# Ledger of designs, part 151: peptides against a protein of PDB entry 6J54

Target 1, 223 residues: chain A of PDB entry 6J54
Amino acid sequence: NENLFASFIAPTMMGLPIVTLIIMFPSLLFPTPKRLINNRTISIQQWLIQLTSKQMMAIHNQKGQTWSLMLMSLIMFIGSTNILGLLPHSFTPTTQLSMNLGMAIPLWSATVFTGFRYKTKTSLAHFLPQGTPALLIPMLVIIETISLFIQPVALAVRLTANITAGHLLIHLIGGATLALLNINTMTAFITFTILILLTILEFAVALIQAYVFTLLVSLYLHD
Target 2, 42 residues: chain B of PDB entry 6J54
Amino acid sequence: QFQFTGIKKYFNSYTLTGRMNCVLATYGGIALLVLYFKLRSK

## One batch from the design tools (peptide; made by RFdiffusion4, then SolubleMPNN)

Design b2_p17_6_s4 (from b2_p17_6, 14 letters changed)
Fold by OpenDDE base, seed 3:
Structure b2_p17_6_s4 (fold): chain B 223 residues (1-223), chain C 42 residues (1-42), chain A 17 residues (1-17)
Amino acid sequence: as target 1 above (223 residues)
Amino acid sequence: as target 2 above (42 residues)
Amino acid sequence: MQEEIIKLYLEAFRLNL
């Protein structure tokens, strides 16, 4: 019997890590359009990108809209990797905390530094909420400073925890279903139904986490 | 709408400039405290 | 290909800063 965490081990072929190929594979699913009227798959992809770009960039000024390319590439990358990770015998790079921290820390630092560069007064003022009593100002500034540094960690851990927990839950319920098939067919059917519903939920979670990750980066930029 | 006079004009929690100055004053105070303890340990 | 992607990412990062 394989352990529950075997699916989270970085796969190797002939001793060579194939993680780089897995990370690059989603890029092949989104080819650049060459025609005015593309096929159905490219048209749907463009439509989704346009919808998400309009939604996320609506809160930003012209200078903030320069981040559109990076934010759209981010959501497409995380979303595609999460969905592909739900395939059987697949490896999801976003289950690795190192991967998500590698995305969260640079993006967070870029948004913070951009804020301090272009909106220095506003960015510094965000460490103190309006209407704070004078006696609470020093303590609240410290708390808000700590809160700022927790943002990249929370961003990475949220994505990692949601995707990892989903995969573990599918494996656990799936294993329980197989074990119950020989014991009680009725209970096995119930657990199988739960497994199907959970799998559908995990598809939604995979997309939601990609959206939330990108949205939070966008919101940090807006501040 | 906010009529602040004296020190409250520069250090308040309502105006943008006042909030910024409060934050800078807090960081400056922490830096001075850290410096004090560092110099005291020698 | 990986180096090109990294270069593209760094270039995009520089453009956004």
Scores: peptide ipSAE 0.021, ipTM 0.726, DockQ to the pose 0.030
Fold by OpenDDE base, seed 4:
Structure b2_p17_6_s4 (fold): chain B 223 residues (1-223), chain C 42 residues (1-42), chain A 17 residues (1-17)
Amino acid sequence: as target 1 above (223 residues)
Amino acid sequence: as target 2 above (42 residues)
Amino acid sequence: MQEEIIKLYLEAFRLNL
């Protein structure tokens, strides 16, 4: 039981938190381009960033597009941390709810305050869906208000739960595979195949969750 | 396309302004109720 | 920007010591 959740404990060495270094590590993977024509790796990275930026920021006006840098950095950070977390014996900071809340709450607050500042009428109107029957208006406004405050929690919990669940599944199936190697090699081979397929799925989930987190922040900004 | 007259012009669930006014009215009503109960409790 | 981020993380690291 303790072994199951051991991978989610924040690592420390000699009482010093290594978590900070782990969080900083993805930044080393994305160097700033300095040349007109960079190497192949940087060129591919910049191309991917441009594509994702174009896709995500297409729904925003000029003021919203000022958030492009923040949103692209966010998706690259979460994506990189999630992918690196799938390495064996690695710690994933995004499995920590505190970290995800630390990202979700400020970003959500910034989007909400920006909305009220520049689009006050639209933001207030968002609390009431269009076409609502008159008798349901007070109740629905309250529900939408509560829904607004749940958004940062939902962002954090979604990311945390999906990444954590994936790691748990990989750990469980991996442990089962190792246990079955001593009992029946044929059955162990089947479970190992499942483990491989699950790992491939988790790579996709890692990227999707980064995208969804960033996309939802972007959508909150748009509204 | 929406033609509203009277109070429905200002309080409706279809126009942007109408929706805003409904939200403000709801919050105002809740605030007044809370204020009423607070003053009544004294 | 990367330098600012690094500085921020270094500060966070210092605070965690």
Scores: peptide ipSAE 0.034, ipTM 0.724, DockQ to the pose 0.034
Fold by OpenDDE base, seed 2:
Structure b2_p17_6_s4 (fold): chain B 223 residues (1-223), chain C 42 residues (1-42), chain A 17 residues (1-17)
Amino acid sequence: as target 1 above (223 residues)
Amino acid sequence: as target 2 above (42 residues)
Amino acid sequence: MQEEIIKLYLEAFRLNL
């Protein structure tokens, strides 16, 4: 069990935690453009950011588009950290529930408070779905309020669970493949194929979870 | 679209204002219940 | 030598996983 979860232990160098440096490292991969026409890599990166920005902000009104910078920085941060976490011997900060809660709770609270500030009537009305029978109104309002408070937890747990589970599966199947190499090469080949497919899936999951996290925050902002 | 009269005008699940009033009424009711039990416990 | 290289590669792979 210690070997299984060893990759999720916060790394230390010379007795000092280097988690802060690891968290900041993805920002170095996204340099700011200096020229009107940049290098191909930077141009592709900016193009991808523009595409995702257009998709994410298409749902929002002009007031909601003020959050474009925050949401785009969030998706780039989570996506880059998740992808970098798939590198061997890399520490993924997003596997830590504390980090994901640290992102989810403030963003959720900010969206909820902005909703109450600018659209008080609509935001309060969201606690009661339309067309609810009169007898079920009190119960449903309570359920909806509880559901609201579960949102940041579900958001953080979803990201944490999906990334952590992926890393664990890669580790377990990888260990199984190595163990089976000495027993039966054919079964080891099958498990190795599964491992490759799983790693490809985890690359997709890493991006999808970043997108879903940002999208849900965006949807909460939209009301 | 829907014309409500009486109490249903203020407390309905179809209009925005009605939904808001229902939510406020439920929170007010819960707050009153909590207040009642707190005052009774004293 | 090939077996030893394969063993080293597998060991490195094992450590990476």
Scores: peptide ipSAE 0.012, ipTM 0.657, DockQ to the pose 0.025
Fold by OpenDDE base, seed 1:
Structure b2_p17_6_s4 (fold): chain B 223 residues (1-223), chain C 42 residues (1-42), chain A 17 residues (1-17)
Amino acid sequence: as target 1 above (223 residues)
Amino acid sequence: as target 2 above (42 residues)
Amino acid sequence: MQEEIIKLYLEAFRLNL
């Protein structure tokens, strides 16, 4: 049992938690450009950031585009941490529910507060979909209110569950593959193929979850 | 544009203002119910 | 150096599983 969840335990060095260093490490992977023409790696990185920024902020007006820095930093942080978490013997901070709640709740509250402050009528009207029959209005308003409060929890749990489940599956299938190598090489080969496909999927999931998390925060800001 | 008359002008599910008023009315009704039960318990 | 790093990661991956 300890082997299954060993990768999710917060690492410590000399009795001190190094989680803070792990969280800060992705920032070192994104240096600020200093030249008009940077090297190939930085140029590609900046190009990708620009493309994602254009796509993410396309749904927002000029006032909403003030959140561009926050949203882009968020997607880069989550994406980089998720990708780095796929390295062997690495710790993924985004597998911790507390970490994801710590990101989701403030961002959600900020978007909701911003909506109520600048678009009060639209935000209040969002609790009632258009075309609702008159008899269903009170019940639907209550449901939409509950839905609003579930949003930060769902946002955090979605990210945590997808990343954690992926890591667990890689661990389980990998362990099964190693066990089957000494029993039947043919079945081990099949399991190994599944493992490879799963690892490729997890790379995609790592990026998709970062995008979805940021997109949903952006969508809540738009609403 | 939907032309609403009477109470439907202020409380409708199609206009932005109408939707807002419906939401406020719902919350107001719930608040009054909670207040009623709280006062009744004393 | 890159090959050694790849070998190290493969071995570490095997041990992690």
Scores: peptide ipSAE 0.021, ipTM 0.673, DockQ to the pose 0.041

Design b2_p17_7_s1 (from b2_p17_7, 10 letters changed)
Fold by OpenDDE base, seed 5:
Structure b2_p17_7_s1 (fold): chain B 223 residues (1-223), chain C 42 residues (1-42), chain A 17 residues (1-17)
Amino acid sequence: as target 1 above (223 residues)
Amino acid sequence: as target 2 above (42 residues)
Amino acid sequence: TLEETLNLLLQKILDLL
């Protein structure tokens, strides 16, 4: 059991935390363009960023478009870290709930406070759905307030759980394949095939979770 | 679109202002209840 | 309506999941 979860322990080298380096590493994969016509890799990256930005910012007005840089940086960070975490025996910082809460809470609070700052009336009115019966108003307002505070937690847990679960499955099936190599080569081959399919799925999940995380933050901003 | 008179004019679930006032009233009520129990325990 | 409020609550729960 400990061996299964060993990959989720924060790596240290001689007592020094390497986690900081791991978190900063994905930023090196996205260099800033310096030319009008860049290298093929940079051009592809920019194209992808533009596509995602257009999709996310389509919901927002011009005031909301000011958040485009932050939202794009967030999706790139989470996406890159999740993908890199799928490497064998790698540590994914996004599997740590503390990290995800550290991202979710400030972003959520920023969106909520921004709403109260510029749209105070609409934000307050959002705690009560339109057309509710008068007798249910106090209860519903309480539920809505609780729901609001659960949002950052749900956002963080969703990301953490999905990435962690996928990582565990890869390790378990991978371990099973190795164990079956000497027992039955045919079954080991089947298990290995499943492992490959699962890894492909996890790549997709990694990107989707990054997108969903960013999208939900954007939606909270829009209210 | 909606014409309300009396108390319903200020507290309704249909208008934006009405919804806001309802929310504020609920929070105020809860705050008063908490305050009441706090003072009662003393 | 009551049904609409219930549906709204259910939808919010689903959004949290």
Scores: peptide ipSAE 0.347, ipTM 0.840, DockQ to the pose 0.021; fails the geometry check
Fold by OpenDDE base, seed 2:
Structure b2_p17_7_s1 (fold): chain B 223 residues (1-223), chain C 42 residues (1-42), chain A 17 residues (1-17)
Amino acid sequence: as target 1 above (223 residues)
Amino acid sequence: as target 2 above (42 residues)
Amino acid sequence: TLEETLNLLLQKILDLL
């Protein structure tokens, strides 16, 4: 059982936490452009960032678009870490619930507080859906407040659970394939095929989870 | 356009102000209940 | 309406999943 979760242990080198270096590593993959016409790879990256930026900020007003840089940095960070985590024997910091909570709680609180700061009436009214029967108002307000506080937890757990589950499946099926190589080559081939398909799926999941995380943060900002 | 009169003007689930007042009233009620139980415990 | 409120609550639960 311990072997299953060995890949999720924070790596250390000579007693020093190298997790910080792992967290910072994705930033090296996105160099800053220096020329008017950049390299093809950098141009593609910038193009993708611009496209995603337009998609994310399309739902926001001009005031909400001030968060574009932060939201785009967030999606790039989560996306890059998730994708890099799919490399063999790689440690994904986003599999750690503590990290995801560390990202979710401040961002969620910032969105909630900004909502109350600039749109106080609308934010307060958001606790009561429009058209609610009068008798259900107090209960619904309570439920809505609870829902609000669950948002950062759900945001963090969703990301953590999806990425962690994917990694576990890859390790389990990978281990099964290795074990079956000496038992039945045909079944090993089938499991290996499933592993390949799963890895492709996890690449998609990695990007989707990054997008969903950022989108929800953005959506909470929009209120 | 909703035309509310009396107490419904201030407490309704349709207007923005009415919804806000309902929320504030609910929180106020909960706070008063908590305060009541806290004072009762003494 | 009551039905709309219930649907809204259900939708919120689904959003949490």
Scores: peptide ipSAE 0.342, ipTM 0.851, DockQ to the pose 0.021; fails the geometry check
Fold by OpenDDE base, seed 1:
Structure b2_p17_7_s1 (fold): chain B 223 residues (1-223), chain C 42 residues (1-42), chain A 17 residues (1-17)
Amino acid sequence: as target 1 above (223 residues)
Amino acid sequence: as target 2 above (42 residues)
Amino acid sequence: TLEETLNLLLQKILDLL
């Protein structure tokens, strides 16, 4: 149904894509600090970024910490876009599989190539789990190779599916509440309560998916 | 910490070098199979 | 062991989900 998926259609104005502006908008929400002691809002943002940075980079050595800026920018971008997408009748770019693939594939390839460049022995050894029986080695190496190439697809699909499913459910239940307002107020109230609980859940899911996406990218870098 | 002798020294699933050699051997085997079928198909 | 290898494969499948 076109009506059901209308919120997922890329918006255009006079034939010009507004999607570019929507993607760039979250960057305006995170201004650069100029003072030693900034405003409360900026201080809280910087504090959150530092906490997430410490948590994410705790897995990596000093060499892997070079990717900290990129990983933090990624989680902030995905998280902000996901949260902004929960606004009523809003468009979330992260619901588009093309966008998520556009992020996942380059980042995944960069991590894989970086691993092969600086840790060639460990990266090649990663195709074979330790302690594998000798007869299963060829098949397991093939499976591990296939698993490696499925990783970027899994990252993109996981993010897209979770965000899209949440949006669809919010729209469906929201539409059901509006339809039930004139039929039965009691059932409409129950449905509205479910909608509120679901929206709270989707806020959490939006942040978790951004974190998981970034964490897995960092984990692939660490091997 | 593992002591292997013979072929197991170079092809084992416990050491990094052994695992790497096993992976390279598997890829080499697949490449040879592909090459064989390509040459046979002509 | 074979059992450990199977567990690793199952864990990889679960990680993809």
Scores: peptide ipSAE 0.353, ipTM 0.847, DockQ to the pose 0.020; fails the geometry check
Fold by OpenDDE base, seed 3:
Structure b2_p17_7_s1 (fold): chain B 223 residues (1-223), chain C 42 residues (1-42), chain A 17 residues (1-17)
Amino acid sequence: as target 1 above (223 residues)
Amino acid sequence: as target 2 above (42 residues)
Amino acid sequence: TLEETLNLLLQKILDLL
């Protein structure tokens, strides 16, 4: 059905793309604090940011902690966009592989280049695990090199696939429930219950994928 | 502590320097192979 | 050891998935 994928088409108004506005909209939900003691919502947001920051940056040195602002902004952006995308008839930019690649490739490249710049010996040595038998060194180095280049692709595809699959499943089950309302109300109620459980799961997935994406970027920086 | 002598001192999978040299040697070997095949095609 | 190397490779593959 064309209607199944219609939600993934970039929306336009009067021929102008509004995707830019949609991407910028989550920033309005996180206003900058103006007082020492802010509103409860802002205080909760700051508390969450502090907790996540402490957890993510615990594995990093002082040099790696410089990336804290960028990593926290990334997790907030992806998390907020994913959560907002679960609204009915909403468009999620993170379902677009182009956007996720656009985020993953620069961040990955920045981490790799930063590693080569400041930890050249360690970064080069990372292509060969310790204790490798001498006969397997060339093959293992090749595999590790391939693994490095797969990292940004895996990062982008993981986020895209998880969010897209969740949205598709919600639409399919939702469409099935609406279709069954006129056929069998009892079966429609069962499918509706599944839909509710699925939506709750997708809320969790939305946050987890944002966290995993940011965590992996931070992990690549640490390596 | 690992005490390596000779070639194993420079090409070792246990030391950081040895691992780096092994990686550089492997990339160098691959580059030479690629160059050889490109020059052979001419 | 060979087994340790294989386990490390497997873990890396699983981390990429």
Scores: peptide ipSAE 0.323, ipTM 0.847, DockQ to the pose 0.021

Design b2_p17_7_s2 (from b2_p17_7, 12 letters changed)
Fold by OpenDDE base, seed 2:
Structure b2_p17_7_s2 (fold): chain B 223 residues (1-223), chain C 42 residues (1-42), chain A 17 residues (1-17)
Amino acid sequence: as target 1 above (223 residues)
Amino acid sequence: as target 2 above (42 residues)
Amino acid sequence: TLEQTLAEILKKVLDLL
């Protein structure tokens, strides 16, 4: 069973952590354009970034749009790392809960603190939903406070769980296909087909999780 | 639309100010309770 | 580490399955 989780071990080479290089690698895939008319690949990337930027920042006012660069960099980072993680024998840093907590907690705290700083009244009022019966106010405020503190944990765990579960499932099905090749080729073919479909699903999940992570951070900023 | 008088004017669940005051009151109450139990344990 | 603990939990769950 240790082989199942071998892909989630942080890779080291000669005792040196190469995880830092792996984390930095996705940045090389998004070069900054220098020409007015860019290459086709760069143009497509910029187009995609612009579309996602418009969608992500549509919910924010001018003050919230100052976070556009950070949110776009975040979605590009998480998305690229998640997609690259689906490559064979690749290590996804986003499978590490520590990394996702390291991203979620500062971003969450920043959004909460910015909310309290610039929209103090609204942020304080957010702890009590509108129209709450008077008798339920203390309990609901406590629940909402707890909910607030669960947000960064839920944000991190959601990303890690979805990506990790996907990788684990791909590994398991892949191992099953290899095991079934010697037993029954037909069942192995079926399992292989499932593996292909699963990998396609994981590509979608990888992008969705990146989007959801950034969207939730954006929503917390909007609040 | 909302006509609140008396204490309901300051502590209500409908107005922004009222909600804020309710939240502050609840936190203040909890803080006072914690302080009370902390001082009582001494 | 947290990762190791999670891995251990997952191993236990997989062993149960």
Scores: peptide ipSAE 0.065, ipTM 0.740, DockQ to the pose 0.017
Fold by OpenDDE base, seed 4:
Order: C-alpha cells, then sequence, then structure tokens
Structure b2_p17_7_s2 (fold): chain B 223 residues (1-223), chain C 42 residues (1-42), chain A 17 residues (1-17)
C-alpha cells in the first residue's frame, strides 16, 4: 500500500531536489517562434494558444485582456505538466497541494485586489447577490465573504484531488492487472483494457483541469 | 427600472449602489460589534 | 509535512474502500 503513494513523493537525487527541473521541463516544449512561417508543431501550438486565448479572454474588457499572457501561460503550464505526469513512472508536480496553493493564492489575491482597485463598487456588490431578502442580507454577506476566502483553497484542492485521484486509479488498476496476470489471464486482459480506457480519460481530465483552473482564475477577474 | 424611495434607495439588494451600501453596512456593523466587545473586555 | 498528511489521508480513504 505504501508503494502506491511512492509516486507522489517529491523526487530527489543525492539529496538535491530535482522537482525544480521537473517543473521547468515543460517550458522546453514550447519554444518561441522566430519565423513568419514556423514548423508544424509550433504553428499548431500557436493556433491552440490563440484559440484558447480568444475563448477565455472574450469575457474580459481591455483591462482584463492584459492578463491574457499570464492566463495562457498558466493553462499551458498546468496542462503540459498534467499531460507529462501521465507518462509511466513520471512525477506530476501538480499532484502536490503546496504547488497548487503556491499558484492559486497569488493569482487569486491578484485578481481580488485588481477587482477592488479598478471596480470597487462592483466588487463590493458581489458579496450580496441580487434579489436577496432584506432579513438575510447580513448572513449572506458573511457567507459570501467566507466563500471568497475559500476560493483559493478550493481551486488548489480541486486540481490536486482530480490529478491525484486519476494517478492513483491508474496505479491501482495497473497493479491489479499485474496481480491478475498470474491468477487469471483473461481477467487481466479485461483490467488492462480498462486501464487503457482510463488512461485516455485521464488525458482528457488533465486538460480539463488545467482549463478549469485557469478559467476560474479568469472568472475571479472582475475586469 | 426599479425606483426606490427613502432608505430603500440606499439599502436594497437590486441596485449596485444599494448592494454596496448593504455590504458596507454589514461590515461596519460587525466591526462595531467587535470593537464594542473588545472595549468591554478591557 | 503537507505531502505526508495528504498521503495519510489518501491511505485512510483507500483503507476504507
Amino acid sequence: as target 1 above (223 residues)
Amino acid sequence: as target 2 above (42 residues)
Amino acid sequence: TLEQTLAEILKKVLDLL
């Protein structure tokens, strides 16, 4: 049972943390284009970035468009790390809650402070939903205030839980498949098929969680 | 368009200004309560 | 550590399953 969690331990080499290198590795997959007509891979990447940028930033005003670079870098980082984490015997940094909190808290605080700075009235009004009965206003304002402070935690935990659960499930089914190879080959084949389908699902989950994380950060922008 | 008169104009859950004022009033009330209990305990 | 606490929580959940 302890071996199931070994994949989530931060890897170290000779006492030196290689986690920093693992976190920086996805950056190598996205080189900066220098030509008008780039390679097919770079062109596809740019096209995807442009599409996602247009979809996510369409909700924001011009002031919110300044966050496009940061949000796109965030989704590319989380997405790439999640996808790379699905490689066999790889470590996924986004399974670490500390990392996700490290991303969520600053981004959340920046969005909240930006909202209060430029749209103070609207930001304060968000603590009270429209149409609330007058008697429920004080309680609801308190609840909404608490909800605001839970947002960064929920953002980090959601990403961590979804990615970690997926990895655990892959390991569990994979371990079961290996165990069943010596017991019943036919059943092992069935479990292996499930493992393949699950792996495909986890690729989708990896991208979706990256998108949801970035989208929620974007939605916290009142601009 | 909602037309509110009197105190409802400033404290309502429909208008942006009304919602803002309600939030500020709530925070102000909580702050005053906290201050009251803090000063009373001293 | 946070990693250890998370691992312990996950271990408990897996033990319940």
Scores: peptide ipSAE 0.077, ipTM 0.748, DockQ to the pose 0.017
Fold by OpenDDE base, seed 3:
Formats: structure tokens, C-alpha cells, sequence
Structure b2_p17_7_s2 (fold): chain B 223 residues (1-223), chain C 42 residues (1-42), chain A 17 residues (1-17)
């Protein structure tokens, strides 16, 4: 069904790309604080950012903590876009694998290059797990090297697949509910209940995937 | 602490330096093999 | 192209379910 994937098409108005505006829109939801005691919404946002920052940066040294601003901006961006994407008839840029690869590859490359720059010995040693038998060293180094290059792909695909699958499932169950409204009201009520539970789950998934994406980038930086 | 003697001191899977040297040796070996096959075709 | 391939894969997976 073409209607199934219609929500994933990049929207345009009069031939102009609205995608840029959609990507920039979450920034309006997080205004900069101007007061010592801010509004309740801003205070909650700051509290959440501080909590997540403390949790994410607890594993990093002073040099790694320099990345705090970028990592926090990343989690806020992905989280906000994913939550906004759960609105009806909304377009989620994070469902586009190109966007997620565009974020994952530079961040991964930056972490890898930073690791090689400041922790060359440790970074090279990560290609060989500690305590491996001598006979398996060459093969294991090759496997670990391949594993390293799969990381950005896995990072992008994980985010894309989880968000896309959630949207598709909501669309399918929603469509089924609407179709069953005229056929069997009782069955439609059951499917509607499932839809509600699923939407709640997708809200959680949206935040979790943002956190996992940022956490993995942070973890790669730590290594 | 591990006590290594001889070649195992430089090429081991337990010490940081040993692991690094093993990785470098592996990459060097692969590079030499690739170069060998590339030069063999000419 | 990548979006189209992903859509095709997803369509195939959904057809199997």
C-alpha cells in the first residue's frame, strides 16, 4: 500500500523543502534561560539536561567532558524530533536513514579520530581483546576491525529501524481500527486499546532510542 | 602482574604494549600480503 | 534510492507478517 509509506515522504510546499524547517522546529521548544529563576517548563528542561548530563559524562575524563555540549544537544535533538514525530500526520526526519547516517558517521569518525589522537596506544589495543590465545590473534584483529566499521552503520540503522517500525505499526493498527469501526465495534475497541498501548510504548521508545544513540556515541568516545 | 620473557614481552595479549604490537604486526602482515599480490600481477 | 530500498524491504517484511 502506497499509503503506508506516504508519511515517510519528505514534505514540500510549492516545491520548497519544508524539511529544513521541520528539523529546525525542535530548537524553538528549548529556549535559552534568561532569568535566575525560570519558568516551570524551562526549569524542568534544565533539570532533565543536568540529570542526563551527569549520567552520560560520569564515565568520561575532563577531556571527554568537553563533548558534553554536543552530546546533550544530540540527545535533545533526537529525542524532540522523535516525540514530535508521534503526532498525527507528522513527518519524522529521523525515519530517514540518510539523516541518521549523516549524524552517525561524522560523530563516529570524530570519536575514533579523537581516540587515535589522544589515546593511540589504547585505541590500537582495542583491536585485540585482552587474554586472547596467540593462535587466534590475527583473525580476531580482523574481526574487531570489521566490527569497528560496522558501528556507524549499526548506530544509524538501529535508530532508523526502531522509529520507522513504530510509526508503521501505529499506522497499521490505526488503519485497522478505522476499518473495523464499521464492521465490528467490539473488535475495533480492542484494536484501539492496543493502539493506545502501542503509542505509549512508542513515546518511551522515542526517548530510549535518543538516549541509546547518544550513549553509544559517548561510549565510543570513552574507548 | 604478568612476567613475560623474550618475544612474548613485546607480543602478548595481556599488556597494552603487547596488544598494540600484535595489532600492528597483523596490519603489517596484511599490508605485505596485499602488496605481494599487487606486485605479483605486474 | 536508499529510502526506496528500505521501503521495499519493509514492505516485504510486512507482507511476510
Amino acid sequence: as target 1 above (223 residues)
Amino acid sequence: as target 2 above (42 residues)
Amino acid sequence: TLEQTLAEILKKVLDLL
Scores: peptide ipSAE 0.057, ipTM 0.745, DockQ to the pose 0.018
Fold by OpenDDE base, seed 5:
Structure b2_p17_7_s2 (fold): chain B 223 residues (1-223), chain C 42 residues (1-42), chain A 17 residues (1-17)
Amino acid sequence: as target 1 above (223 residues)
Amino acid sequence: as target 2 above (42 residues)
Amino acid sequence: TLEQTLAEILKKVLDLL
């Protein structure tokens, strides 16, 4: 059973961590455009970035649109790392809670502090929902305060848990398929089919989690 | 637009200013309670 | 209203999940 978690251990080569290289690798897949009309791959990438940018920044004013570059870079980074992590024997950095907390806490703090700096009254008022009965005001303010501090934790854990659970499930079904090859070929084929379907699902989950992570950061900025 | 009079003008859950004041009052109250219990423990 | 407050609390819990 310890072998199941071996894929989640930080990879090292001769005692040297190669995690840094793995984290930097996705950046090579997104070259900067050099021409007005670029290659097909770059054009598709730019088109996707523009579409996602328009969707995410539609809720923001001009001041919020300054965060577009950071938010788009975040979604591309998390999305690309998650997709690459689905490759056989690959290490996904986003399965590490420490990495996700390292992203979530600063981004959350930046959004909260930005809110307090430019929209102090609205930010303070956000601790109390509109229309709350007078007797529930103190309790609800406390709950909302706790909720605020849970946001970065929930953001990190959601991403980590979804990606990690997907990886574990792929490994388990993959292991079961290999074990059934010599026992029953028919059941092995069924298990393999499930593995393929699960892999497709995990590709979708990888992109969705990247989008949700970035969207929530954007939403916290808007609030 | 809600027209509130008296204390409800400053402390209400409908206006932005009222909500802000309620939050500040809540935090102030909690701080005073913590201070009271801290002083009582001595 | 109380119902709106409860709905908001529920919405927040769902957002955390």
Scores: peptide ipSAE 0.065, ipTM 0.764, DockQ to the pose 0.021; fails the geometry check

